# Peptides against a protein of PDB entry 6MBK: the designs that were tried, part 181

Target 1, 240 residues: chain A of PDB entry 6MBK
Amino acid sequence: GFEMVNFKEEGFGLRATRDIKAEELFLWVPRKLLMTVESAKNSVLGPLYSQDRILQAMGNIALAFHLLCERASPNSFWQPYIQTLPSEYDTPLYFEEDEVRYLQSTQAIHDVFSQYKNTARQYAYFYKVIQTHPHANKLPLKDSFTYEDYRWAVSSVMTRQNQIPTEDGSRVTLALIPLWDMCNHTNGLITTGYNLEDDRCECVALQDFRAGEQIYIFYGTRSNAEFVIHSGFFFDNNSH

## One batch from the design tools (peptide; made by RFdiffusion4, then SolubleMPNN)

Design b2_p21_5_s4 (from b2_p21_5, 9 letters changed)
Fold by OpenDDE base, seed 4:
Structure b2_p21_5_s4 (fold): chain B 240 residues (1-240), chain A 21 residues (1-21)
Amino acid sequence: as target 1 above (240 residues)
Amino acid sequence: SVEDFKLDTLPRLKLLAKPVA
């Protein structure tokens, strides 16, 4: 077993409550527990999604709005998950002027500026949509849609979105994977997959973990610059 | 255009869940 723990330096993570062996299937998350583009379409967002070309084209934005709608819904099934999400991120959208200045000497600056411009444009677009679109009237965020809200949701999705298969396995879709995405990063190999037969995300242990140890997963091959841009942190032991 | 927004893709996935066949 495992438990969610707030680690001082790493924030929330998973801690083993028993010894876990390498390659042991210690964690699985059924599709029904995932926040997906499909669950967004089936939510209060569905009517707007069906009429907005950007939501349809950009599953990540659909997830961001789904996250905002569910956050604004006291009875949301995902409230326990949403409450575990950071309130702020160390991603470029939260960078102070000094952090941006530091990156000006790097190739990452173009991606940072792009992210800022894109997010601002998206916010301006969707602010207008929320104010004017008939189907937006049903959204619980209608009267509370700030740039800070959008920045948070976008950052949450950016740092946590995953590709999973559709139910029929014919395509990929985007998902937030509750509980599993609480695992912090370490160097290694990808040990998470999707089992279509059981319709669940499955995570096997990267290594042996003892009771009381933090359970880490590998987020995939990323440079430190990519971690900053996409995850908001540097990984000191990153070999890439 | 939708294309203008496609260029504005939020950065990449935390993980690629590979379908386990």
Scores: peptide ipSAE 0.023, ipTM 0.621, DockQ to the pose 0.377
Fold by OpenDDE base, seed 1:
Structure b2_p21_5_s4 (fold): chain B 240 residues (1-240), chain A 21 residues (1-21)
Amino acid sequence: as target 1 above (240 residues)
Amino acid sequence: SVEDFKLDTLPRLKLLAKPVA
């Protein structure tokens, strides 16, 4: 099928190990391999999640803390995935002073300042929670929760979160999709969906790829989360 | 423009400051 490769210009990506045809199902990721809000609830974070209203209300923050807890856990199942994540991101939270100054002439500055303010407030809140909440004492990040950690986790989730159906298909939840999210972006059509019968994310090839070629996917014009919603998650509204 | 900012950065979900009530 494919292998993970560090490409010189694009960073980590997927390379075909055989010829792959357009529309061929070349990649699938079972739910059990995903980092989800549900897996966060079932992790060491679960007790804190059950008592913190912000974690409960904001699935993206729950994923960020899940990612931090798993990163701090040497025996985490997701260590191989986490080690492939960028250490830094081309996100507003990583902008240098000159980039921010450049954006001051644009409407984007309001979004940048909003992200800074929101992230700083969230960090301050959760720093206090981690220091004072009884259920936080067991978190592997208890003594190592910096703004840089939080910025990284939040940026990881912001860039990689996807909406997927719950197991029963009744609602949408948030997920990080290992291996799949390593595909670099190209222009095209959405080729990823969720198969509820097999309980997995499925990706078909956007085009023919030869053995040795990098496999690209289209992330859409929208966020990665919106990508999954529009890519034929046929919620069979079995409103029959 | 906001569009120019989106071109240089992969489309990203903004962190919500508050729960969408």
Scores: peptide ipSAE 0.023, ipTM 0.558, DockQ to the pose 0.052
Fold by OpenDDE base, seed 3:
Structure b2_p21_5_s4 (fold): chain B 240 residues (1-240), chain A 21 residues (1-21)
Amino acid sequence: as target 1 above (240 residues)
Amino acid sequence: SVEDFKLDTLPRLKLLAKPVA
């Protein structure tokens, strides 16, 4: 077992409530609990999705709008998950002028400017769509769609989206994985997969964890520059 | 074009891979 805990230096994470052995399947999340492009199509966003070519082409934007619609819905199944998400991020879209000036001496500045420009263009496009498209009238965000809302949703998706197989295993789709995405990062090997037979995400322990210890997972190989651009942090023990 | 809307590869922060047995 495990529990969600606010750690002093790392923020929210998972703590073991019993001893967990290396390679033990300690955490699984069924497809029905995931926020996916498919769940977005099956939501109040579905009618708009079926008519907007950008939502259809960009699964990450579809997830961002799905997240905004569910956040604005008091009875959303995902409210308990959404309430655990940060209200702000340390990612480039939230950088202050001094942080941007520091990056001007680095190769990362081009990616930062690209993110700013692309996010602003997307917001301007979708603001007009939400104001004018007939299927947008039923969206709970119709009268409350701000740049800050869009920045938050895009940053949430940017920092949490994963690829999973479709139900038939023939393709990949995008998903947010509640509870599992609370695990903080350490160096190691990928220990999370998708079990198609049981239709669930499965995570095995990277190492032995004792009762009371924080449970870490490996997010994958990233440079420190990629962690800043993508995750908003430096990892001190990153060998890359 | 839809390409103008390419959010750069929103980094797959958490990779799903089969655990190496």
Scores: peptide ipSAE 0.022, ipTM 0.607, DockQ to the pose 0.566
Fold by OpenDDE base, seed 2:
Order: structure tokens, then C-alpha cells, then sequence
Structure b2_p21_5_s4 (fold): chain B 240 residues (1-240), chain A 21 residues (1-21)
């Protein structure tokens, strides 16, 4: 077993409530609990999704709007998950002018400017869509869609989206994986996969964890620049 | 198995593609 805990340096993470052995299946998340492009299509966003070419082409934006719609819905199934998400992120979209100036000396600056430009353009486009499209009248964000809302949703998706198989396993789709995405990063091997037979995301322990220890997973090989751009942090023990 | 569908836990920034508009 495990529990969500606020750690002093890492923020929210998972702590073991019993001894967990290496390779033990300690965490699984059924598809029905995931926020996916499919759940976005089946939500209040579905009518707009069916008519907007950008939502259809960009599953990450579909997830961002799904997240915003569910956040604005008091009775959303995902409210318990949404309440675990940061209110702000340390990602480039939240950087102050001095932080951006510092990055001008780095290779990351081009990606930062690309993020700013793309996010601003998408916001401007979707602001107009929300104001003018008939199916947008059903969205709980119809009268309250700010850049801050969009920046938050995009940053949430940007830091938490995963590829999973479709229900039939024929294609891949994008998902946010509640509870599992609370695991903080350590160096190691990928220990998370998808079980199509049981239709669930499965995570096995990277190592032995004792009761009371934080449970870490390996996010994959990334540079420090990629960690900053994608996750908003540096990892000192990064082997890359 | 867990190995068959390795999840990339770091969301690859698919840098929000340029709006098609």
C-alpha cells in the first residue's frame, strides 16, 4: 500500500505504507479512472471536439480543455484528482522576465520561445472559438476562459500526459494517469506499462521500498534542459 | 506485460504544434 504525502523538497509524492519488493505490482489504474482523449470526446467537450479540427488533431489540447471543463464542474468524477494538481508550475510558461533572460544563454531558449508563441496563439484561437462556436455554450468555461486557465491546463498536460493503447490496442492515445503521476522521479528503468487484458496501467516497484519510504519511478532518459522544459525542475542525479 | 507498453512518464512536450489556423 501507499499514501499521498507532501514532502518538504519534492512536494507531493507517494509513500509506502508497507514494505514493497522490487518488481512487485504495487500500483494499477484502470482505464475508467484515466483522463483520456476518448473521455474528452465523451464529455461536455465532445460536441465541440467533433467540429474543431485543432482539438481533433492535437490530443494534448483536447486533454487541456477536458481538464478545464472538469475543473469547472463541481460534480466531476475527476475532482479528487484535479485537487492534487499544482495551482502553478515551475515550467517556462510561468518564468519571470529575469528567468527568461538567464535562459537566453542556453540552448533551451528556442524551446521556451516556441512554447510561449504556440500557447499564446492557441489561447487566441480558442478564445475566439469559445466566444463564437454554438457548441461552446455548453462548456462550463464559456464565460470564464483566461490565459491563466489555459496556461495551467497546458502545463498540467505538458507535465503529466502519457501514451497508452486504445481499448482495442490498435492505436495509441494520450492520458493523464491519476495517483500514478504523483510518483516523483529517480534514476533507473521504466517500470510502468499497460495491461490490455485487465485494461489498466500497471506500475511495478523499481527497487525495494520500506514502510515510510517515498516511492520513486523512472520517467525515462531526459537531459536537465528537458526536465526544465517538460517538468520544471533539475535532477542532480540525472545520468543523462 | 509491463514491458509491452512502456509509458513515457515524462510527457514528451509535444510542443503544442502551431495552430492549424
Amino acid sequence: as target 1 above (240 residues)
Amino acid sequence: SVEDFKLDTLPRLKLLAKPVA
Scores: peptide ipSAE 0.020, ipTM 0.613, DockQ to the pose 0.068

Design b2_p21_6_s1 (from b2_p21_6, 6 letters changed)
Fold by OpenDDE base, seed 4:
Structure b2_p21_6_s1 (fold): chain B 240 residues (1-240), chain A 21 residues (1-21)
Amino acid sequence: as target 1 above (240 residues)
Amino acid sequence: EEEEELEELQEELEELQKELE
């Protein structure tokens, strides 16, 4: 077993409550607990999703809106997870003027500006959609949809999205994995997968952990600022 | 290939945004 602990320097993490062996399945998250594009379609966002081509085409944006709708819903099943999310991120969308100025001498500045531009455009588009679309009237965020909200949701998805199979296993979809995000990460082999038979995300231990030790997992490149740039919200056309 | 698909989606997004503007 494991327990959630607030580690002084690393924030929330998992601590082993017993000895865990390397390659032991110690953590699993059933599909029903995930925030997915499918759960977005089945939520209050579903009617709008069914009518908006951008939400249909871009699963990451659908997740961002799903996250915002659930955050604005006091009775949301995902409130405990959402409350564990950072209020700010080390993504280009949160770079201060000095950080941006430092990057002006690098090629990374184009990616930063692309992210700012695209996020602003997306926000403007969806602000208009939320104000004018009939199916947006029931969204809990209708009267409270700021750029800061959108920036936060986009950055949350950008840093935390995972690819998982669809229920039928025929395609991949995007998901936020509540218990997964609470683990601190180490570099190593990906020790995470999806078990279609049991319809769950599975995490195996990278190494032996003793009772009382912090559990570290590796489930993909948590985008440091560098990988966040490539996380599919913002394609820099200038890389050619 | 995934990168190209994402670029196409971004272009479509920009086009759809212009239609609303």
Scores: peptide ipSAE 0.022, ipTM 0.545, DockQ to the pose 0.000; fails the geometry check
Fold by OpenDDE base, seed 3:
Structure b2_p21_6_s1 (fold): chain B 240 residues (1-240), chain A 21 residues (1-21)
Amino acid sequence: as target 1 above (240 residues)
Amino acid sequence: EEEEELEELQEELEELQKELE
């Protein structure tokens, strides 16, 4: 077993409540607990999703809207997870003027400006959709959809999205994984995967842990300190 | 095919942004 603990230097993490052996499956998250493109389709967003080509084509944007709808819903199943999310991120969308000026001397500036431009365009498009589309009228964000909301949701998905298989295993889809985000991670061999038979995300212990020790996992590089340039929210025009 | 569709959608977004401005 494990428990959530606030570690003084590392913030929130998991602590072992018993001895855990290396390679032991100690943590799993069933699909039904994930925020997925499928759960977005099955939510209040579903009717709009079924009629908007961009939501259908861009699963990451669908997740961003799903996140916003659930955040605006007091009775959402995911409220406990959403409340653990940062209010701001170290993504390019949150860079201050001085940070942007510093990057002007680098090739990264083009990608930063691309993120700003594309996110602004997406917001403008979806603002119009939310105001005019009949299926948007029942969305909890109908009267409270700001650029700050969209920027936050996009950045949340950029930094926290995971690839998982579809239920039938035929394709890859996107998911936000509760509890995963509460684990401190280390570099090394990946210790996370998806079990299709049990339909769950699984984490195995990287090493032996004793009761009372902090548990570290590896689920990919998610350094907040490194801005994700290739977020999948925009195409790098650098393919030329 | 998905990349081509996404490029088309990005172009549509650019056009829509110009209409809002």
Scores: peptide ipSAE 0.023, ipTM 0.562, DockQ to the pose 0.000
Fold by OpenDDE base, seed 5:
Structure b2_p21_6_s1 (fold): chain B 240 residues (1-240), chain A 21 residues (1-21)
Amino acid sequence: as target 1 above (240 residues)
Amino acid sequence: EEEEELEELQEELEELQKELE
């Protein structure tokens, strides 16, 4: 077993409540607990999703809007998870002038500006959609949709999105995995996977943990302080 | 196909941005 603990330096993490052995399945998250493109379709966002081509084409943007809608919904099942998310990120969308100036001397500046510009364009588009589309009238964000909201949601998804199989296992889709985000992570072998038979994310212990020790997992790089340029939120025309 | 769709969407976003400016 484990418990959620706020570690002073590392923030939220999991602590073992018993001895856990290496390779032991100690943590699983059923699909029904995930924020997915499917859960977005089944939410208050569903009617708009069904009529907006960008939401349909870009699952990461759909997740961002799903996150915003659920954040604005006091009775959302995901409120406990959303409350654990950072209020700000160290993504390019949050770079200060000094950071941008530093990057101007690098080749990364083009990608940073592209990400920023494209995110701003997306915001402008969706602002118009939210103001004018009939199915947007019921969204909890209808009267409160700022660029700050959008960049936060985009950055949240950018840094935390996971690929999981669809319910039928035929393709991959995107998900936010609450308990993954609640774990601190270390570099090493991937200790996470998806069990299609049980329809759940699974995490096995990287090593033996004793009762009272912090549990670290490895599910790839997911950080609120991550320099993420290639997020899939924009199309980079420079690849031609 | 996905890249072409993303290009079209990006162009649409650029046009919409110009309309909002």
Scores: peptide ipSAE 0.023, ipTM 0.552, DockQ to the pose 0.000
Fold by OpenDDE base, seed 1:
Structure b2_p21_6_s1 (fold): chain B 240 residues (1-240), chain A 21 residues (1-21)
Amino acid sequence: as target 1 above (240 residues)
Amino acid sequence: EEEEELEELQEELEELQKELE
């Protein structure tokens, strides 16, 4: 019912190949196609994951490392998806000096500095882990793990992570959803969900689309244009 | 329990950052 198209002004998006009705299930993504914390555990990262407490505790960081490992793997199943990801993001980690100076006059500056500090600390920790841990020897990024790599992966997950159920439906986990990222977004009601019976993400049409029209979706992920202050990468200092 | 584990991990990260600097 759809095809990927590079739209001149909006970049990659989906175009309807037939008429699609409002509320029609037109797009679904089986779990096996998702980049998840589970797929990270089952990847080359798995041995390190099993030994590192931070990777185990923070699913978003596990996804960031999974993304980096797969990007560094020429034969990765997710290469077509990874190639659609931006090289840079409109996150605080990419702010130039002038943007940071502008924000110094705002209350958001504390969150920006916290984000920088926390990301730098995480990078330093994992740099040491990758250099010293025996299980890191199998990682394709072992000899090439830069702050720029980590910043990119963190920003990718920060802006594109989704909550999905675990395979047994007992808990919530994190996923990157390739086909969602290939759609252009609109503001509106979330028209996405997870079907546990079929073990897939599902998207229903927001409106009627005619054959040849661009399909827009809304699934609650933050756009590159949104100022991402609060992410699961940062512990809310609940200042009690 | 998860919050306490996260605080401990942050402290470990801060200590490790000081060792790298």
Scores: peptide ipSAE 0.021, ipTM 0.558, DockQ to the pose 0.000

Design b2_p21_6_s4 (from b2_p21_6, 11 letters changed)
Fold by OpenDDE base, seed 3:
Structure b2_p21_6_s4 (fold): chain B 240 residues (1-240), chain A 21 residues (1-21)
Amino acid sequence: as target 1 above (240 residues)
Amino acid sequence: DEEEEEREREEREEREEEEEE
């Protein structure tokens, strides 16, 4: 029903290969394909995860380290997905001095400084952990853990993390969803969800698409300011 | 002790970020 295409200005996206109707389930991703906190625990990161309280407490940081470990693993199942991720992001962590100066006149400056401070502190903590903890010796990033690596991983997770139910449906957890982040955002109704019976993420078409048209989905309502802070992009047609 | 203090701080900051989303 769709194909992956590199659009000139929009990067990787999905294009319809046939006519798709509004409200049609056209895309689904089984749990087994997701990068989750559980897949992190079951990876080479698992021994360190079991010993580090921050990794255990913060699912987003666990996903960031999972992403770094899998990126550094040539035979990782997620290599095809990881290669679709941007090398850099438009998030506050990548802002240059002039961009920060522009934001000084806005309320967003406090969030920018908070995010930068937190990320720098986390990096310093985990640099020490990776250098000293016995279980870190098995990590493929042991000898190559830079701030740029951490900034990239945190920004990848921040812009792409999704809330999904746990396998038993008892609580919410975080996941990176291959192919999901390739659907560009549009203003409209939320057309994404999780089907617990089939144990998969599901995407329903927002509108009719013809064969050859780019497919857009909507993840939620955010202001352009929130998109800058959390996603690093603007959407001109956002009503918020 | 330092690890526990760091964890508690990061957990608080994560909750603040989730409330802003």
Scores: peptide ipSAE 0.015, ipTM 0.537, DockQ to the pose 0.000; fails the geometry check
Fold by OpenDDE base, seed 1:
Structure b2_p21_6_s4 (fold): chain B 240 residues (1-240), chain A 21 residues (1-21)
Amino acid sequence: as target 1 above (240 residues)
Amino acid sequence: DEEEEEREREEREEREEEEEE
C-alpha cells in the first residue's frame, strides 16, 4: 500500500501506492522487527546488560547501546533502518557555542547544561565499563566507543523512542520502530497503537490518501514539535 | 564500594532527568 520515497524538501517518507481511506490500517510493524530493550538483552549486549545496573534501570540507555552495537555490526538486521537515521540531530547535545550563548538569556539553558553534563557523565561511566568489564569484550564497539558515538545514540533514542507494551502486556517498555521513523510527521491525533493480539505496532490513516500522495503519520513521539512543547525549545518545523 | 556508589549516583541522576522530561 506504500513505498519509501525521498522527497526533495522533506527527505525520506512514505508514498501511497493505492488509495488509502481514513482510519484504514495501512502500516504495521511486528515486535520482531522492533529494536527493543528485549532485543538488546537478546543481543551481544545481553551479558553486559545482565550485570550493569544502569542498563537494567534505564531502557533508553539500553536502546542507545543496542543501536551502537548494531551499527557496528555489518550483518545486523537493522542496518537498513540505521542507515536512515540522521548523522546529527537538532538536540541540545549538538548545540554550537553560539546557540548556547543565545539560550543563556532563557530558562532553557539549565536544561541544556543538565543534559550535556549528564550525557558526558554517562559516557565516562560506560567508557570505563566497556574497557574493564569482562562481558564488554565481545562488543563490536569496544575499540571505537567515542563521545560522539554515544551522543548520537542517545539523541537517536531521545528523538525516536516509543513506549510499547511488553509481550505479556504487564509493563511498558521502549522501542525504536523501523518504518515509522521513515514517515514524515504531521500534528494531529495519534493514529498509532499497539495490537497485543497480533503483537504489532499499528498505524491507521489520519485521512484519505490517494495513490501517489505522501502519507503523514502522527505517533506521539517527540517530534521536534513535541520536543518544543515539552522542553520549550523552538525548533523550526522540520518535517522530520 | 566506590564503584557501586558511582553507579548508584549515575542511576539517580538519570532517573531525575527522566522525571523532568
Scores: peptide ipSAE 0.016, ipTM 0.519, DockQ to the pose 0.000
Fold by OpenDDE base, seed 4:
Structure b2_p21_6_s4 (fold): chain B 240 residues (1-240), chain A 21 residues (1-21)
Amino acid sequence: as target 1 above (240 residues)
Amino acid sequence: DEEEEEREREEREEREEEEEE
């Protein structure tokens, strides 16, 4: 019911190929297609993950490294998805000096500087880990791990991570959802969820879409400040 | 080790941020 389209100002998005009704389940993604902390554990990263406390403690960082490993792997199942990801993001990690100066008058500046500091420290830590840890020797990124790589991966995860249930439904975990993040965002009701019975992410249409219209989805309620800090998005009509 | 405590703090802060998202 949809096709991937590159919209001029909004980048990649989904366009309806037929009329879609409000509340219609139009998109689903089985767990097996997701990039998850579990898939990271089951990948070439798994041995390092099992020995590194930060990777174990921080699912987002585990996903960032999973993303980098898969990007560096020519035979990765996720290559088609990774190729659709932006090369740069509107996250604080990409802000120029003038943008940071503008934010100095806001409460967001503390979070921006914290994110910069944390990301730089994490990079320095993991650079050393990748160079010295025995289980890092087989990582496809071993000889090519720059700050720009890490910044990109962290920003990719920051803007695209989703909370999903574990396979047993007992806990939440993090996932990147192929095709899902190709939908551009709008404000509204949450139209996304996880179907544990079918073991898949599910997206229902927020509204009626006509054939040829762009499909927008909503993941959750965030303030504009949170969107800027965590996702790089901004909605003028966001009342929160 | 101050470096380990700082890492643990950063790990906690990022986890708390992820849980709030």
Scores: peptide ipSAE 0.014, ipTM 0.527, DockQ to the pose 0.000
Fold by OpenDDE base, seed 5:
Structure b2_p21_6_s4 (fold): chain B 240 residues (1-240), chain A 21 residues (1-21)
Amino acid sequence: as target 1 above (240 residues)
Amino acid sequence: DEEEEEREREEREEREEEEEE
């Protein structure tokens, strides 16, 4: 198998505990271990989710709130995963004034300001919801919901969200994949998919790894999230 | 309901923004 190791320069990663061959299925993550929109609905967030249109419409925001609720829950099943998440991200929401000033000369400035504005608006909306909505009273974040919390959760989701099938395979939904996020990345072919029969995310080895070697997974050219969304979990059922 | 219209506006604006990202 593999083991999680903290690599000094690369942070957490996976190390092979045995020889792994190219194309070998070495890593799988059952749906039950994923943070999904469904698990959000089934959590303490579920009652609020059922009443809030934005949470229902925007799976990424639902995941962000799910992440915040689970982070605030000491006994959360996902605590081990959440503890591996960065405290800050290299996203526009974390850009310093000097970085923003540098970007003012670029086309990216519009996107940065848009993202910042949107996130601020969402925060303001949900702050009001959390303060006023009856179903928010049981949320562990009820008394501690800051913009910093929200931008962290949004950035966590933006950088780590994956598209997976729904349980019935009829649609795609969003998920955070705990063990997946622990792999460091290389350039290569997509070696990731979803097995509907076994109801799990699957990763095959891109190359041979020896026992003791770090396992790298290809997560594409975009953010870790974007690659898995765009490249990883294509169902062959586009036979249309 | 003004609160419903505001939510629908926010939901639309957020979707438009996600489609632009």
Scores: peptide ipSAE 0.015, ipTM 0.518, DockQ to the pose 0.000

